# Peptides against a protein of PDB entry 5OK6, part 122

Target 1, 215 residues: chain A of PDB entry 5OK6
Amino acid sequence: ELPGLDSQWRQIENGESGRERPLRAGESWFLVEKHWYKQWEAYVQGGDQDSSTFPGCINNATLFQDEINWRLKEGLVEGEDYVLLPAAAWHYLVSWYGLEHGQPPIERKVIELPNIQKVEVYPVELLLVRHNDLGKSHTVQFSHTDSIGLVLRTARERFLVEPQEDTRLWAKNSEGSLDRLYDTHITVLDAALETGQLIIMETRKKDGTWPSAQL

## One batch from the design tools (peptide; made by RFdiffusion4, then SolubleMPNN)

Design b2_p22_6_s4 (from b2_p22_6, 13 letters changed)
Fold by OpenDDE base, seed 4:
Structure b2_p22_6_s4 (fold): chain B 215 residues (1-215), chain A 22 residues (1-22)
Amino acid sequence: as target 1 above (215 residues)
Amino acid sequence: SAADELAAHSAREAAEEELERE
């Protein structure tokens, strides 16, 4: 059952548990398409539950670039294309209005950057490959706050690298050269890794030499 | 650079494997 319009507004727009609440690292937030949200605002502010301004089901279709992988369009802007809601507020709206059939929720995490907390709308999607088999890639999403060490561990896991095998990462830069990721303690952000970037995992040879050192 | 040669070598091996599958 739909709550009263004033109750809906208070549940969604409040500064404690709603849209205006402080961001907290690790929490889930959800994207809502801006036009739908504005229609909802108009509906609940109108004071007439039977108004023709009823927003209907949440429809985020315009935020997706495809309905297969449900990837977001590039360059979406908060406040212009979408609004961010904390999980509780999102779940209220979904319970009241529903979500368009077949659409996944657009869940994102709050990350802690050096001076700010932000909802990470665009995690970094890296193409992980082995130095000896570039044809087999694993596309994996990472947070900007994830360490290069996590990228390396993830690559090792995806390629079933044995614990005794020594491995290191290279990033293909925009110039087409490879930059070695020496420090595994820095973040994806600190390493300036970008979506679509090729990350090459080099495995040390049994003779103790690196493939890249013999070239 | 050795890294560029590694990438080139790997690209060549990948192309050879693709040709062996056709």
Scores: peptide ipSAE 0.051, ipTM 0.659, DockQ to the pose 0.262
Fold by OpenDDE base, seed 3:
Parts: structure tokens; C-alpha cells; sequence
Structure b2_p22_6_s4 (fold): chain B 215 residues (1-215), chain A 22 residues (1-22)
């Protein structure tokens, strides 16, 4: 059963638990297509449940670039293309109106940047490869706040590297050369890693030499 | 590219190590 319109408004727009609540690192937020959200606002503010302003089910189709991987379109802007809702508010709206059949929720995490909390709408997608087989990539998403150490651990896991094997990372730069990622404590953001960037995992040889030291 | 050189070198060494195991 749909709650009363005033109750819906209070649940979704309440500054303590709704859309205007403070961001907290690690929390899940959800994208809602802007026109649908504005239609919902008009419906609940109108005070008539029988109004022709009923928004129908949530439909985020216009936010997706594809229906296979459900990737977002590039360049979407908060407040223009979508609104962000905390998990509780999102789940209320889905329970009341439904979500378009077959569409996944657009869940994103709050990250802590040096001076702000932000919902990370676009995580970094890296192409992980081994130095000896550049043709076999694993595409993996990382937060901008993830460490290079996490990227390295993830690469080791994906390539089934044994714990005793020593490994290091290189990033392919815009000039096509390789920059070594020496500091594993810096973030993906600090390393200026970008979506689609090739990250090469080098494995140390049994003789204790590195493949790159012979180049 | 440095990546291609690294890959080529590593592929050669892997092939040499495989030949030494036979």
C-alpha cells in the first residue's frame, strides 16, 4: 500500500535520513533519473493521490549506455541527469512504485576525499595484465580512494600468483611508455590512474632478477 | 613500446625455461 503523500515526502526529503542527509564514507547511495524524481515530487506535493501526476515505476533507462553491462553514460551530472538517494530512501521508492523490469539499481559508494565526501558515480576501471601476456586482460573496478597496494593484491588474485612470488605494477602512460608504481600506499587518485588504463603486473624471476631490468 | 619489449623478453624467457625443463 502506498503511504500518504505527506508521509512519502517526509521519508524521502527528511534531512536526517533522506536525500539531504550527510554523506558518510562507505554508505550506499542510489541514482534516480531526474525527470522521474521531479514527477514524484510534483505528485506528492500536489496532495491528490488520484492525480494524473502519478510517476509510475522508476525507470533509469536514459542513464545507461548499454543494457548488457548496465554501464552509465559518461558525463552525467548530479541535479541535472539524476538525483542521489540514500539506501533507505531508494528502497522506500522502489517498494512504493517499483523499478522498471530488468533494470538493476544504480548503487554507488560514498568515498572520502581530502576535503569532501562524495558519491563515487564513476569508479576507475583498470585493465590488469601480466608482463608476459599483454593480450589477456582482467577488467576490474577500483575506487579513486583504493590504494595501489589493493590494485596489486587484486592483480595477484586474478592471475593466481603464489604468495612467495614477488610482483610489482607498471602503468602505461599516455605516451605509451611504462611508469612504475613504486609507492603502493598512494591512492588510485594520487597515482592519476584513469578508466581504460593498462596496468602491467611484473613477476620477479626465480633467479631474483626482474624482467624489466634486462631491457 | 616498453610494454611490448617487456612482454617479448618475458615470453622468450618463459620459452627458455620450458626448454630447460624438457
Amino acid sequence: as target 1 above (215 residues)
Amino acid sequence: SAADELAAHSAREAAEEELERE
Scores: peptide ipSAE 0.053, ipTM 0.646, DockQ to the pose 0.502
Fold by OpenDDE base, seed 1:
Structure b2_p22_6_s4 (fold): chain B 215 residues (1-215), chain A 22 residues (1-22)
Amino acid sequence: as target 1 above (215 residues)
Amino acid sequence: SAADELAAHSAREAAEEELERE
């Protein structure tokens, strides 16, 4: 059953628990398409539950690039294309209005950057490859706050690298050269890694030499 | 590219190691 319109408004827009609540690192937030959200605002502000302004089910179709992988369109802007809601508010709206059939929720995490907390709408998609087989890539999403050490561990796992094998990472830069990722403690952000960037995992040879040392 | 050179080198070494095993 739908709550009263004033109750809906307070539950979703309440600054303590709603849309305006403080961001907290690691929490989930959800994207809602802006026009739907504005229609909902108009409905609940109108004071008539039987109003023709009823928003219907949440439909985020315009935010998706495709309905196969459910990837977001590039360049979406908060407040223009979508609204961010905390998990509780999202779940309330979904329970009240439903979500369009077959559409997944657009869940994102709050990350902590040096001076700001932000909902990470666009995580970094890296193309992981081995130095000896550039044709077999694994696309993996990472947070900007993830360490290069996590990228390396993930690459080792995806390529089934044995524990005794030594590995290191290279990033292909914009000039087409390779930059060695020496420090595994820095973040993806600090390393300036970008979506679509090729990350090469080099495996040490059995003789103890590195393939790249002969280049 | 440096990536292509690394890959090409590694592919040659792997092929040489296979030939030495036969």
Scores: peptide ipSAE 0.067, ipTM 0.661, DockQ to the pose 0.520
Fold by OpenDDE base, seed 5:
Structure b2_p22_6_s4 (fold): chain B 215 residues (1-215), chain A 22 residues (1-22)
Amino acid sequence: as target 1 above (215 residues)
Amino acid sequence: SAADELAAHSAREAAEEELERE
């Protein structure tokens, strides 16, 4: 059942649990297409439930690049293209108005940066490869706050590397050279890794030598 | 760079492995 319009407004726009609530690291937030959200605002502010301003179901179609992988368009801007809602507020709107059929929710996480909390709308997509088979990549998403150690573990898992095998990572830089990722405790952000970047996992030889040391 | 050499060596090893499979 749809709550009263004033109740909807208070539930979604409040500073404690709604759109204006403080960000907290690890929490889920959801993108809502800006035009739909503005239509909803106009509807609930109008005070007439029978108004022609009824927003209908949530439709984020304009935010997606494709309806196959449901990737976001590049360069979307908060407040212009979309609004961010905390999980509770999102679920209220979905329960009241529905979501467009077959369209997934656009869930994102709050990340902690050194001086700011931010909803990470665009996580980093890395191309993971083995040193001996550069043609077989695994695309994996990482947070900017994920460690290089997590990238390494993920690469090992994807390539079914045995626990006794030593591995290390290299990142292909913009100049086409490979930078060794020595410190596994730094973040993806600290390592300046970017979406579409090739990450090469090198496996140590049985003789204890590295493939790269024979070059 | 050691990186370019790795890429070149990896490409060569991959080509050699492909040749050994034929």
Scores: peptide ipSAE 0.040, ipTM 0.628, DockQ to the pose 0.430

Design b2_p22_7_s1 (from b2_p22_7, 7 letters changed)
Fold by OpenDDE base, seed 5:
Structure b2_p22_7_s1 (fold): chain B 215 residues (1-215), chain A 22 residues (1-22)
Amino acid sequence: as target 1 above (215 residues)
Amino acid sequence: AAAEAAAEAAEDAAFAEALAAP
């Protein structure tokens, strides 16, 4: 059942639990397409529940570049293309209006950056490969706040590397050369890793030598 | 053994090429 229009507005727009609430690291927020949200605002502000301004079900179709992997379009801007809602507010809107059939929610996490919280709309997608099989990539998403150590552990897990095998990372730079990721304690952001970047996991040989040291 | 050694050498060569790329 739809609550009263004033109640809907207060529940979604309030500064404690709604759209204007403070960001908290690790919490889930959801994207809502801007045109739908503006239509909802007009509906609840109009004061007529039977108005022709009824927004219908939430439809984020214009935010997706594909309906297979449900990837977001690049370059979407908060306040222009979408609004961000905390989980509670999102679930209220879905309960009241529904979500377009077969369309997934666009869930994102709040991350802690130096002196700021942000909803990470675009996690970094890295192409993980082995040094000995450069043609077989595994695309994995990472937060900008994830450590290089986590990238390495994830690569080891994806490639089923045994605990006794030594591994290290290289990143292909914009010039096409390979840079060693020596410090595993820095973040993906600190290492300036970007979406689509190739990350090579080098595995130490059984003889105790590194493939790269034999060049 | 010879086939494994040849495969490893080819893998190392491909990685060497990637490292030598400007």
Scores: peptide ipSAE 0.225, ipTM 0.814, DockQ to the pose 0.419
Fold by OpenDDE base, seed 4:
Structure b2_p22_7_s1 (fold): chain B 215 residues (1-215), chain A 22 residues (1-22)
Amino acid sequence: as target 1 above (215 residues)
Amino acid sequence: AAAEAAAEAAEDAAFAEALAAP
């Protein structure tokens, strides 16, 4: 059953778990397509539950690039293309109006940056490869706040590297040069890693030499 | 074993060359 219009407005906009609540690192927030959200605002502010302004089910179709991988379009802007809702508010709206059939929720995490919390709408998709098989990539998503050490561990896991094998990372730059990721304690953001960037895991040889040092 | 070692050496060399390429 749909709550009263005033109750909906208070719950979603002005509630303790509403749209304007403070961001907290690690929490899930959800994207809602802006036109749908504005239609909902108009409906609940109109005061008539039987109004022709009823928004229908949540439809985020315009936010997706494709219906196969459900990737977001690039360059989406908060407040213009979408609204961010905390998990509680999102779940209320979905329970009241439904979500378009077959569409996944667009869940994102709050990340902690040095001076601000933000919802990470675009996590970094890295192409992980081995130095000896550059054609066989594993695409993995990382937060900008994830460490290079996590990227390395993830690469080792994906490639089934044995614990005794020594490995290190290289990032391929847009210019085609390879930069070694020496510090594993810095973040993906600090390393300036970008979506679609090739990350090469080099494995140390049994003789104790590195493949890259043979020049 | 020798063929595998030769293949590995060739892959290592290709990676080293890729690093040297500007």
Scores: peptide ipSAE 0.254, ipTM 0.824, DockQ to the pose 0.352
Fold by OpenDDE base, seed 3:
Structure b2_p22_7_s1 (fold): chain B 215 residues (1-215), chain A 22 residues (1-22)
Amino acid sequence: as target 1 above (215 residues)
Amino acid sequence: AAAEAAAEAAEDAAFAEALAAP
């Protein structure tokens, strides 16, 4: 059942638990298409439940580049293209108005950067490969706050590397040069890794030498 | 031993090619 308009406004827009509440690292937030959200604001502020301003079902179709992979369009801007809602507010709106049939929610995580909390709308997608089989890539999504150590562990897991095998990472630059990721404690952000970047996992040889040391 | 050395040489060559690739 739809609550009263004042109740809807208080649940979604209140400063303690609504849209404007402080971001907390690890929490889920959801994208709502801006036009729909503005129509909802107009509806609840109008004070007439029977008004022609009823927003209907949430439809985020304009935020997606395709309806197959449900990937977001590039270059979407908060406050222009979408609004961010905390999980509780999102679930209220979905329960009241529904979500377009077959359309997935756009869930994102709050991350903590050195000076700011933000919702990570665009996590980094890396192409993981082995040094000896560059033709077989695994695309894996990482947070900007994930460590290079996590990228390395993920690569080892995807390639079924034995625990006794030593491995290390190289990032391929746009110019074709390779930078070795020496520090595994820095983040994906600190390493300036970008979506679509090739990350090469080098495996140490049985003789204890590295393939790259012979170059 | 010879097959293992050949496999290692192929891996080294593949890495070298990856480094040289534009």
Scores: peptide ipSAE 0.086, ipTM 0.711, DockQ to the pose 0.659
Fold by OpenDDE base, seed 1:
Structure b2_p22_7_s1 (fold): chain B 215 residues (1-215), chain A 22 residues (1-22)
Amino acid sequence: as target 1 above (215 residues)
Amino acid sequence: AAAEAAAEAAEDAAFAEALAAP
């Protein structure tokens, strides 16, 4: 049953548990398309439940670049294209109005950066390859807060590298040069890794030499 | 075995060339 309009407003917009609540690392937040949200605001502020301002079901279609992979469009801006809601508020809106049929929720995580907490709307998509098969990439998503060590472990797992095999990472730069990722304790952000960047996993040869050192 | 070693060497060389590219 749809709550009263004032109750909806208080539940979604309250500063303690609603849209304005403090961000906390690891919590899930959800994107809502801005036009729909503004329509909802107008509806609940209007005081008439029978108003022509009824927003209908949540439809985030304009935020997606495709309906196959449900990837977000690039360059979306908070407060302009979408609103962020905490999980509780999102679930209330979905229960009251529904979500467009077949459309997935846009769930994102709060990450902790050195001086700020942020909802990570665009995690980094890296193209993982082996040094000996540069043509076969595996796209894997990482947080900016994930360590290079996690990227390396993920690459090892994806390529079924045995525990006794030594591996290391290289990042391909925009200029086409390769930089070795020496420090595995720094983050994806600290390493300045970007979406679409090629990350090469080099495996040490059985003779104890590195492929890259054969020049 | 020789063919596999030659293929591996060619792949390693291609990676090494990619590293040497300015």
Scores: peptide ipSAE 0.239, ipTM 0.819, DockQ to the pose 0.383

Design b2_p22_7_s2 (from b2_p22_7, 8 letters changed)
Fold by OpenDDE base, seed 4:
Structure b2_p22_7_s2 (fold): chain B 215 residues (1-215), chain A 22 residues (1-22)
Amino acid sequence: as target 1 above (215 residues)
Amino acid sequence: DEAEAAEQAAEEAAFKAQLAAP
């Protein structure tokens, strides 16, 4: 059931789970398309529940670049293209108005950066490959705050690498050369890894030599 | 499989080529 308009406004904008709530690392936030949100604001501020300003179901279609992978369009801007809501506020809106049929929620995580907390709207999608099978990639999403060590572990898991096998990573840079990721403690951000970047997992040979050392 | 081994060798060669000359 739809609560009173003033109650909706207070819960979504000014409540303990409202839009202006402080970000907390690891929490889920959701994107809402800006025009829908503005229509909702106009509706609840109008004071008439029967108003023609009723927003209808949440429709985030304009935020997606495709309806297959449900990837966001590049270059979306908070406050212009979308509004971020805490999980509780999002779930309230979905319960009240519904979500457009077939659309997934756009869930994102709060990340801790050195000087700021932010909702990571664009996590990094890396193309993981093996040095001896460059044509078979696994696309995996990582946070900018994830370590290179996590990328390596994830690659090992995806390629079913045995615990006794030694592995290391190379990143293909913008110049087309391969940069070795020596430090596994730095983050994806610190390594300047980008979406669509090829990450090559090299596996040490049984003879103890590295494929890359035999140039 | 000899065909699989040959393909892996070709891919490893491609990897080495990328290391040597971008």
Scores: peptide ipSAE 0.328, ipTM 0.854, DockQ to the pose 0.318
Fold by OpenDDE base, seed 3:
Structure b2_p22_7_s2 (fold): chain B 215 residues (1-215), chain A 22 residues (1-22)
Amino acid sequence: as target 1 above (215 residues)
Amino acid sequence: DEAEAAEQAAEEAAFKAQLAAP
């Protein structure tokens, strides 16, 4: 059953638990298409439940680039294209109005940057490969706040590297050369890694030599 | 297999070539 309009407004816009609440690292937030959200605002502020301003089901179709991988369009802007809602508010709206059939929720995490908390709308998609099989990539998403050490562990797991095998990462730069990721404690952001960037995992040979050291 | 070893050697050579690129 739909709550009263004033109750809906208070639940979604309440500063303690609603849209305007402080971000907290690791929390899930959800994208809502801006036009739908504005229609909902107009509906609940109008005070007439029978109004022609009823927003219908949530439809985020305009935010997606494709309906196969459900990737977001590039360059979406908060407040212009979408509104961010905390998980509780999102779940209320979905329970009241529904979500368009077949569309996944657009869930994103709050990340902590040096001076700000932000919802990470665009995680980094890296192309992980082995040094001896450059044509077989695994696309994996990482947060900008994830360490290079996590990227390395993830690559090892994806390629079924044994615990006794030693591995290291190289990033293909914009010039087409390879930069070694020496520091595994820095973040993806600090390493300036970008979506679509090739990351090569080098595995140490059984003789204790590195493939790259024979240059 | 010998074919797999040859393919891996070729890919390793490609990796080394990228390392040598300026």
Scores: peptide ipSAE 0.318, ipTM 0.846, DockQ to the pose 0.310
Fold by OpenDDE base, seed 2:
Structure b2_p22_7_s2 (fold): chain B 215 residues (1-215), chain A 22 residues (1-22)
Amino acid sequence: as target 1 above (215 residues)
Amino acid sequence: DEAEAAEQAAEEAAFKAQLAAP
């Protein structure tokens, strides 16, 4: 049942799980398209439930680049293109108005950066390849807060590397050079890895030599 | 397959070439 307009406003904006609630690492937040949200604001602030300002179902269509993989458009800006809602507020709105048929929720996680919590709207998409098959990539998403160790483990898993095989990573720079990711404890952010960047997994040879060392 | 081995060797060579690039 649709609550009273004032109750909706209070629940979404000023409630314990409202939009202005402090971010907490690991929590889920959801994107809501700005135009829809503004229409909702106008509706609930108007005080007339029978008004022509009814927002209809939540429609985030303009935020998506494609309806196949439901990737977000690049360069979306909080407060301009979308608003962020905590999970409880999102679920309230969905329960009240519905979500456009077939459209998935845009769920994102709060990450903790050195000085701030942020909703990670754009995780890093890395292209994982093997040193001996550079043309066959696996695209995998990582948080900026994920360790290089996780990237390495993920690459090993995707390429079905046996536990006894030694592997290491190289990042391809924009200039085309390769930097070895020596420290597996640093984050994707610390390593300055970017979406679309090629990450090469080198596997140690059975003779104990590295392919890269035979230059 | 011999063709697959040749392709892998070429890719490894390409990897090494990228390492040698400044």
Scores: peptide ipSAE 0.134, ipTM 0.739, DockQ to the pose 0.281
Fold by OpenDDE base, seed 5:
Parts: sequence; structure tokens; C-alpha cells
Structure b2_p22_7_s2 (fold): chain B 215 residues (1-215), chain A 22 residues (1-22)
Amino acid sequence: as target 1 above (215 residues)
Amino acid sequence: DEAEAAEQAAEEAAFKAQLAAP
């Protein structure tokens, strides 16, 4: 059942628990398409339950690049294309109005950067491959705040590398050459890794030599 | 399989070629 219009407004726009609440690292936030949200604001602020202003189901279709992988369009801007809501507020709106059939929620995490907390709308998608099978990629999402050590562990897990096997990473740069990722403590952001970038996991040979050391 | 070993050797050669690229 829909709450009263004033109750809806106060629940969603609340500065303590709603849209304006402080960001906290690791929390989930959700994207809502801007035009739908503006229609909802107009409906609840108008004080008239007339169906002419009723927003209907949440529809984020315009935010998606495709309906297969449900990737976001590039270059979306907060406040112009979408609004960010904390999990509680999102779940209230979905409970009251519904979500368009077949659409997934657009869930994102709050990350902590050196000077700011933000919702990471665009995590980095890396193409993980083995040095001896460059044509077989695994696409994996990482936060900009994730360490290269996490990328390496994730690659090892995806390729079922045994704990006793030594591995290291190479990144394909914009010039088409390979840069070795020596420091595993730096972040994906610090390493300037980008979406669609090829990351090669090299595995040490049983003889103790590296495949790359013969150059 | 001998074919799989040959394919892996070719891919390793491609990896080495990319390392040698300026």
C-alpha cells in the first residue's frame, strides 16, 4: 500500500536516512533515472493523488547501453541523468511503485578516495588472460580502490592456479607494449588501469624460470 | 593433446613478441 504523499517525501528526501544522508564506505546505493525521479517529486509535492501525475513503475531503460549485459551508458552525470539513493530509500520506492519488469536494480558501492567518499558508478572492467592463452579472456570488475594484489588473487582464482604456483601481472599499455605491475600494494587507480584493458597473468615454469625471462 | 601444446606454444610466442615490441 502506498503511504501518504508527505510521508513518502519525508522518507526519501530525509537528510539523515534518505537521499541527502552522508556517504559511508562499503554501503550500497542505487541509481534512479532522473525524469522518473522528477515525476515522483512532482507527484508527492503536489499533494494530489490524481493519476495524471502518478510516476508509474521505476524505469531505468535510458541509463542502460544494452538489455543483455545491463551495462550503463558512458558519460552519465549525477543530477542530470540519474539520482543516487541509499538502499533503504531505493527499497521503499520499489515497494511503492515497482521496478520495470526484467530490469535489474543499478546497485553501486561507496568508495573512499584520499579526499572524498563517492558512489563508484563506473567500476573498472579488466580483461584477464594467461600468458599462454591470450585469446581466452575473463572480464572482471574491480573498484579503482582495489589493490593490484586483489587483481592478481582474482586472476589466480579464475584460472584455478594452485597455491604453490608463482604468478605475476602485465598490463598492455596504449602503445601496445606490456608493462609489468611490480607493486601489488598500489590501487587500480594508481596503476592507471582502464576499462577494457588487457591484463596478462604470467605463471612461473616448473623449472623455476619465467616465460618472459628468455628475452 | 599435442595440438593443445602447439597452440599454447604459439600463444606464449605471441606473448614474448609483445614483450619485445618497443
Scores: peptide ipSAE 0.314, ipTM 0.850, DockQ to the pose 0.301

